# Peptides against a protein of PDB entry 6B4J: the designs that were tried, part 169

Target 1, 315 residues: chain A of PDB entry 6B4J
Amino acid sequence: DITMQWYQQLQDASMQCVLTFEGLTNSKDSQAKKIKMDLQKAATIPVSQISTIAGSKLKEIFDKIHSLLSGKPVQSGGRSVSVTLNPQGLDFVQYKLAEKFVKQGEEEVASHHEAAFPIAVVASGIWELHPRVGDLILAHLHKKCPYSVPFYPTFKEGMALEDYQRMLGYQVKDSKVEQQDNFLKRMSGMIRLYAAIIQLRWPYGNRQEIHPHGLNHGWRWLAQILNMEPLSDVTATLLFDFLEVCGNALMKQYQVQFWKMLILIKEDYFPRIEAITSSGQMGSFIRLKQFLEKCLQHKDIPVPKGFLTSSFWRS

## One batch from the design tools (peptide; made by RFdiffusion4, then SolubleMPNN)

Design b1_p23_3_s1 (from b1_p23_3, 16 letters changed)
Fold by OpenDDE base, seed 2:
Structure b1_p23_3_s1 (fold): chain B 315 residues (1-315), chain A 23 residues (1-23)
Amino acid sequence: as target 1 above (315 residues)
Amino acid sequence: REELEQKLLEESKKILDELVKKS
């Protein structure tokens, strides 16, 4: 399976990255530990500061992240920090930065859907300049949300139930599995972030270049989802999340083909989703149904709430 | 890796084309 090959290749690259900076992470030297913590903060704090408040602030955050990745010193926690402080510093920062972007999808976007756009535009811009960060974003995203690939992890003989639950994307703490609602909320946040990344370009970059992971990957994701048997509650939830965030962009890009796909979802795929939907899971199904019916009726997909306008970039 | 991604995109196009033809 080519999809699984792609998944595994990204996971392998991520694992190799971890091995590359193992010297930094496993060091018992007090100075190395300090450098590690400073680099970790420098990589992650700017991402946590991303907000919908002003375009100028977002530019400052972007410039800081880019400067750090470019080997320039940046101010973090009142200290000058640079990836040159350690030979493994760049690899470590790239990994932690990518991890943090995905975590913002999992946490911030999950709770505030509109936060997807400012996070995504920074992630897209950084990905354009630093492709390795993009690969690591995908690796982290795919590991936490296999439905972003998409694939459904299978139970293997001899596997512990908890390990299988983790592979499915559930958090398991103290032998207690995460509640379904919380699980879906986190998955939704990550899918929404992904859907935003694939459509957004950093406005201050070289926009003549091809998006490193653009709408064609969104089209791929839809194709793969439609070619899979639906998963109870998950498919309806994430398909809605994806289409709500990037449906307008896909409509503009693929035109008639996009509308044919929406009709296919409504007429052919919905019955398959319905067949596996229990009475207690009807909410996600109904939400998707209503969205598609509205879009088909109006022959339009609305611009998602929180989409960055020209006014945002002038603030 | 880029070659693999390109193959993925090509396969997805085929899948969608086939799905649309059946509808």
Scores: peptide ipSAE 0.391, ipTM 0.884, DockQ to the pose 0.614
Fold by OpenDDE base, seed 1:
Structure b1_p23_3_s1 (fold): chain B 315 residues (1-315), chain A 23 residues (1-23)
Amino acid sequence: as target 1 above (315 residues)
Amino acid sequence: REELEQKLLEESKKILDELVKKS
């Protein structure tokens, strides 16, 4: 279907990117290895420094990332680093930067949900200026979290169980599959990051331009989820995560249509989730239920905790 | 790709419209 075509197109672009900088990554030359490591650090360290402390610090991080992607030298590890140090430097940095954003969803946001917003606003701003980074973010996100597409990978005859588990997004180490709670935690982090990206704009950019991957994609995601059979535990978990983060923004954007969709979820889709929910998975189900009931009762979706306010940008 | 993304958005709108009508 068209969703799988889109998924595959992004994966193909990502694979092509990897092939483009393969010379840099596979080089045995000591200087090339040094450049690679310097570029990797320059791309990833600023992202890891993103915090909710001050808007001014966030701007500094953004400017550093943008400078690097623009071919300007930046200071990293006490060295001047530039993508111009190698012909494949830009492609490599774009790929590693995108990978790092998704990794922050997988790790930082998974553990601290409020961290989604400062990471997302930087990612959105960089995406606006560097569309290829955005495409690579999607590619990395989709591969690690198929549910962000969304689609559910299918088991094929002859496939190893571990490979299927990896396709589903599980980590498998030493023939041990990741625990379900850890899996869902990582998936939640990535979905929350995505939900934040699609609603946020970098405040110092050209706000007159259309968001490169905006709330319309959030609406699309919901449509696709609701048109799929629910998956045990996963659907309830991620639907809650998504709505908690971007439900307020969707409500403001789509108004009456949003509420019709929310009623549809509660009255039509929710029983289907319930039917596949085991006693051990009731936590996610109950959480979604309570959220939907509160939202429908109050006719409002709260602004998510950690949402960046004007006061943040003045700090 | 942009054309494909636009088609995705259009199809999603149709899906939601149909789902809402059935509810």
Scores: peptide ipSAE 0.396, ipTM 0.887, DockQ to the pose 0.621
Fold by OpenDDE base, seed 4:
Structure b1_p23_3_s1 (fold): chain B 315 residues (1-315), chain A 23 residues (1-23)
Amino acid sequence: as target 1 above (315 residues)
Amino acid sequence: REELEQKLLEESKKILDELVKKS
């Protein structure tokens, strides 16, 4: 399975990255600990500062992240911080930065869907300049949200139930599994962030270059989802999330082919989703149905709320 | 990995095209 091979390669790369900076993370030296914390803050705080307020601020954040990844000193927590402070600093920062982007999908985007776009455009721009960060974003995303690959993790013989639940993307704390609504909310946020990343380009980069992980991957994702048996509640939820965020872009890119796909979802895939949808889960199904019906009726997919406009970049 | 990703994209395009044609 090519999909699983791709998944595994990214996970392996991520694991190798962790091993590379293990000396920094496991150091008991006070100076090393300080450097680690400074680098971690320098990598993550700018991402947390991403907002929909002003394009100029977003540019500042981008420049700061890029500077850090480029080996330049940046100000963080009132201190000058550089990846050159430790030989493992760059790998560590790349990993933590990528992790933070995914966490923003999991947390911020989950609660505020419009936040996907400013986060995604920064992530996309950084990915363009720093491909390793992009790979690590995928690795983190895939690990937390296997549905972003997509695949459904399988229960293996001898596996603990909790481990299986974690593989499915559930948080398990103190032997308590996360509630389904919270789980879906987090998965939605990550899918929405991903859907935004694949369509956005940093406007101050080299636009002549091909998107490092563009809409073709969105088309791939849809192909894979539609070729899989639907999963109760999950498929309806995430398919809606994905199409709401990147459906307009896919429509523009694939045109007639996109509409044929949308009809396929309505006519062929909906019955399959419905067949596995319980009465208590009908909400996600209905939401998807209403969205698709509206889009097909109007022959248009609206630009998603929060999509960055020219006015945003002038602010 | 790039080769693998390309193969994945190509395969997925074919899958979707086939699905659309069968609908």
Scores: peptide ipSAE 0.404, ipTM 0.889, DockQ to the pose 0.628
Fold by OpenDDE base, seed 5:
Structure b1_p23_3_s1 (fold): chain B 315 residues (1-315), chain A 23 residues (1-23)
Amino acid sequence: as target 1 above (315 residues)
Amino acid sequence: REELEQKLLEESKKILDELVKKS
């Protein structure tokens, strides 16, 4: 399966990255530990500072991240930090940065859907300049949210239930699996972030270049989802999340083809979702149904709440 | 990898096109 090959290649690249900076992460040397911590903070703190407040602040954050990735010294925690402090510094920072972006999807976007856009535009811009970060974003995203690939992990003989649950994206702590609502919330956040990334371009970059992972990948994601059997409340939830965030952009890009796809979802895919939806899971199904019906009726998909406007960039 | 991604995109496009034509 070509999708699984792609998934595996990205995971392999991520694993190779981890191996590359293992010397830094496993070092017992006090100086190396200090460098590691400084680099980790330098990579992650700027991402955590991303907010919906002002475009100028977002630019500062972007510039700081880009500077760090470019081997320039940046101020972090009152210290000058550079990836050049260790031969493995760049790989480590790229990995941790990518991990942090996905984590912001998992946590911040999950709780505040509008946060997807400022995080995504920074991620997209960094991806454009640093393709390896983009690959690592995908790797982290795919591992935490296999539905972003998409694929549904299967239980294999001899597999521990907890391991299967983790493969599905559930958090398992102290032999307790995460509640379904929390699981879906995290998955939603990551899908929303992804849906935002594929449609946004950093406005201060070279816009003449092709988006490194653009709407065509959104179209791909939809194609794959629709070609798969639905998974209970997961498919309905994430399909809604995806379309709510990037449906407007897809509509503008694909026009008639997009509407045909929506009709296909309504007429052909909904019955399949419904067939596997229990009475207790109808909420996600109903939400998707209502969304699609509204969009089809109005022949429009609204711009998502939190979408960055020109006024944001002037602030 | 880039080649694989392109193939993935092409295949997906075909899938969608076929699905859309059938509907």
Scores: peptide ipSAE 0.404, ipTM 0.890, DockQ to the pose 0.611

Design b1_p23_3_s2 (from b1_p23_3, 15 letters changed)
Fold by OpenDDE base, seed 1:
Structure b1_p23_3_s2 (fold): chain B 315 residues (1-315), chain A 23 residues (1-23)
Amino acid sequence: as target 1 above (315 residues)
Amino acid sequence: RDELEELLLEESKKKLEELVKKS
């Protein structure tokens, strides 16, 4: 399966990256530990500072991340930090930065959906300048949220239940699996972040260049989802999340073909989702149904709440 | 984009088009 090959390729690249900086991460040397911590903070703190407050602040954060990845010194925790402080510093920072972007989807976007847009535009801009960071974002995203690929992990004979649950994206702590609502919330956040990334371009970059991972990947994702059997609760939830965030952009890009796809979902795919939806899961199904019915009725998909406007960039 | 990514995109589009034609 070509999708699984792509998934595995990205995972292999991510694993290779980890192996490359293993010397830094496993070092017992006090100076190396200090450098590691400083680099980790320099990579992750700016991402956590991303907000909808002002475009100027977002630009400052972007510039700081880009400077760090470019081998320039940046101020972090009152110290000058550079990836040149260790031969494995760049690989480590790229990995940790990518991990942090995905984590913001998992945590911040999960709780505050509008946060997807400022995070995504920074991620997209960094990806354009640093393709390896983009590949690592995908690798982290795919591992935490297989549904972003998409594929559904299968249980294999002899597999521990907890391992299967983790493969599905559940957190398992102290032999307790994460509650379904929390699981779906995290998955939703990651899908929403992804849907935002594929449609946004950093406004201060070279806009003449092709988006490194653009809306064509959104179209691909939808095509693959529709060719898969739905999963209870998961499919309805994530399909809604995806379409709410990037449906407007897809509509503008694919026009008539997009509407044909929506009709296909409503007429062909909905009955399949319904057939596997229990009474306790009807909320996600109803939400998707209502969204699609409204869109089809109005022949429009609204711009998502939190979408960055020109006024944001002037602030 | 690598060759695999392009193939993936093309196959996905093709599958969607086929589904749309059948609907």
Scores: peptide ipSAE 0.027, ipTM 0.612, DockQ to the pose 0.651
Fold by OpenDDE base, seed 3:
Formats: C-alpha cells, structure tokens, sequence
Structure b1_p23_3_s2 (fold): chain B 315 residues (1-315), chain A 23 residues (1-23)
C-alpha cells in the first residue's frame, strides 16, 4: 500500500531525527542540559503565542521561528539562544517545533476551532522555508492521528489492547482509555489544523512558489477516505471537520469535480456511514448530514469561521 | 510539571487574558 509506505517513511525519518539529536537529549552535562532547555523553549513558546489577535504579532512570531531555524540568535527567556550552540541543535529544534505545531492542533484547535487558521498559516510558511519541519509535522500528525494519513490501524496478533488503542490515537493512562468525546475532540483539532495548513500560504513569502503540501493533498485525503470503510463516529466527525475547514477552498480549486465528489459523498458514502452509526453517535452523523445538505442545496460551501482576512493582516 | 509546561501554561493564560480584553 503506497499510503502505508508513505506513512512508514515519514515515521522512519522522524525516528532517525530523534536518533540524530540523542546526544543532546541524553547528555548529563549541565551546559548541554541548559542548551537543550533553552532551545526547547525557543522552539515551542512562540508557537504557543500564536493567536487571532493581530497579524503584526503573528508576523513577529513567524520571523522569530524562521530566525531560529536559520541559525540566527533569538531572544528567549531573557537569553540569546541559537541552534548553533550545539551541533544537534537544529535537528532538535526542527523536531520540537513540528511536535508543538501538532500539539496545538491537538489541544488549542480542539477547544477553539478558529485557532486553526493562525497556527496553520505560520506552519505553512515555515514549511515552505524549512521542508524538513513540514515532514516532521506530518510524521507527528500521522502518529497522533492516523486518520490524517488516512488509514485505520489494525490489530495484530499478540498486540496488547492498550497498544492498539494508542495506535488508534487514544490516550491510555493507568490502563484507562480516553473517553470517546475527548478522543474525537483531539482528532478533530488535528484534522482541522491539517485542513487549514493545506490551503493557507504565508502572505509575506514568495507566493509564486507551489505550496509544499497543498490542496492536492486534501483531494487525496478525501479520495482515500471514500475508498475506506467508514468507522463508527470517527468518519462522520472528521469528514465534517475537514470539509468545514477546507471545503470552500476545495470548491474553488476543483469546481465541478469537487461537487461531483460531494454528491458521491452524500449519495453513496453517507448511507454507509449511516449503516454503522448507533443512536449514541447521532450527533456527528446529523452534523455531517446537515452540512452536506446545506452545501448541496445552496451550491456553496461557506468560508470557515476564523478564516484570515486582509483586515487581520493590517492589524 | 516541568519548567517548560509551567511556562507554556503561563503563556496560555496571558493569551487568554488578552483575548478577553479585546472581546
């Protein structure tokens, strides 16, 4: 399976990255530990500061992240920090930055859907300038949310149930699996972030360049989902999340082809979702139904709430 | 909580406060 090969390749690259900076992470030297902490702060704090407040602040954050990745010193925690402080500093920062972007999808976007857009536009812009960060974003995203690939992890003989649950994206702590609502909330956040990344371009970059991971991947994602058997509650939830965030962009890009696909979703795939939907899962089902019906009736997909406008960039 | 988690929590609180002031 080509999709599984791609998944595995990204995971392998991520693992190799971890091995590359293991000297920094495992060092017992006090100076190395300090450098590690400073680099980790410098990589992650700016991402946590991303907000919908002002475009100017978002630009400052972007410039800081880009400067750090470019080997320039940045101010973090009252200190001058540079990836050049350690030979493994760049690899470590790229990994931790990518991890943090995905974590913001998992946490912030999960609780505040509009946060997807400012996070995504920074991630997209950084990805354009630093492709390795983009690959690591995908690796982290795919690991936490296999549905972003998409694929459904299978139980293997001899596998512990908890390990299988973790592969599915559930958090398991003290032999207790995460509640379904919390699981879906986190998955939704990550899918929404992904759907935002593939459509957004950093406005201060060279916009003539091809998006490093653009809407064609959104089209691919939908095609792959449609070729898979639906999962109870999961498919309805994430398909809605994806279409709500990037459906308008896909409509504009693919036009008639998009509407053909949407009709296919409604007429052929949606009944398959319905067939596996229990009474307790009707919420996600109904939301998807209403969304599809509304879009088909109006022949339009609304611009998602929180989409960044020209006024945002002038603030 | 490690030092980083505390810092990130503090940044999140500041962000929330700023959002509330603008609303």
Amino acid sequence: as target 1 above (315 residues)
Amino acid sequence: RDELEELLLEESKKKLEELVKKS
Scores: peptide ipSAE 0.140, ipTM 0.732, DockQ to the pose 0.013
Fold by OpenDDE base, seed 2:
Structure b1_p23_3_s2 (fold): chain B 315 residues (1-315), chain A 23 residues (1-23)
Amino acid sequence: as target 1 above (315 residues)
Amino acid sequence: RDELEELLLEESKKKLEELVKKS
């Protein structure tokens, strides 16, 4: 399976990255520990500062992240920080930055869906300039949300139940599995972030270049989902999240083919979702149904709430 | 929470305060 090969390649690259900066992470030297912390702060704090407040502030954050990745010193926590402070500094920062982008999907976007767009446009712009960060974003995303690949992890003989639950994307703490609603909320946030990344370009970059991970990957994702048996509650939830965020962009890109896909979902895929949906899970199914019916009726998919406007970039 | 988690939480709170002021 080419999709699983791609998944594994990204995971392997991520693991190799971790091994590359192991000297920095495992150092017992006090100065190395300080450098590690400073680099970690410099990589992650700017991402946490991303907001819908003003385009000018977003540009400042982008420039800071790009400067850090370019080996330039940046101000962080009252200190001048550079990836040149340690030979493994760049690899470490790229990994932690990518991890933080995905974490913002998992946490901030999960709670505030509109946050997907400013985070995604920064992530897309950084990915364009730093492809390794993009690969690491995918690796982190795929590991936390296998449905973003998409695939459904399988239980292997001899596997502990908790390990299987973690592979499915559940958090397991103190032998307690995460509640389904919280799980779906986190998965939704990550899918929404992904759906935003694949359609957004940093407006101050070279937009003539091909998007490093564009709408073609969104089309692939939909095709793969439709080729899979639906998973109870998960498929209906994430399909809605994906289409709400990037459906308008996909409509514009794929035109008639996109509408054929929506009809296919409504006529052929919905019965399969319904067949596995329990009475207690009808909420996600009904939400998806109503969305698709509205879109097909109006022959339009609305621009998602929180989409960055020209007014935002002038602020 | 480690020091980093606390710092990130503080930054998140600042961002939220700014968003509330704008709304």
Scores: peptide ipSAE 0.064, ipTM 0.647, DockQ to the pose 0.014
Fold by OpenDDE base, seed 5:
Structure b1_p23_3_s2 (fold): chain B 315 residues (1-315), chain A 23 residues (1-23)
Amino acid sequence: as target 1 above (315 residues)
Amino acid sequence: RDELEELLLEESKKKLEELVKKS
């Protein structure tokens, strides 16, 4: 399976990255610990500062991240920090930065859907300049949300239940599995972030270049989802999240083909979703149904709330 | 929470406060 091969390649690359900076992370040396902390702060704090407030602030954050990744010194926590402070510094920063982007999907976007767009546009712009960060974003995303690949992890013989739950994307703490609603909320945030990344370009970059992970991957994702047996609650939820965020962009890009896909979802895929939907899970199904019916009736998909406008970039 | 988590939480709070002020 080509999709699973791609998934595994990204995971392998991510694991190799971790191994490369293990010396930095496991060091007991006080100076190494200080460098590690400074690099962690420099990589992650700017991402946490991303907001819908102003385009100018977003540019400053982008420039800071890019400078850090370029080996330039940046100010962080009142200190000058550079990836050159340690031979493993760049790999470490790339990994932690990518991890933080996905974490913002998991946490911030999950609770505030509009946050997807400013985070995504920065991520997309950084990905364009630093492809390795993009690969690591995918690796982190895929690991936390296998539905972003998409694939549905299966229980294997001899696997511990908790390990299977974690593979599905559930958080398991103290032998307690995460509640389904919280799980779906986190998955929704990550899918929404992904759906935003694939459609957004950093406006101050070289727009003539091809998007490093563009709408073609969105089309692939939809096709793959539709070729899979639906999962109860999960498929209906994430399909809605995806289409709400990037449906307008896909409509503009693929036009008639997109509408054919939408009709296919409504006529052929819905019965399959319905067949596995319990009475207690009808909420997600109904939400998706109503969304698609409205879109088909109006022959339009609305621009998602929070989409970045020209006025945002002038602020 | 470690030092980094505390710092990130603080940044998140600051951001939220700014968003509330703008609203």
Scores: peptide ipSAE 0.180, ipTM 0.771, DockQ to the pose 0.014

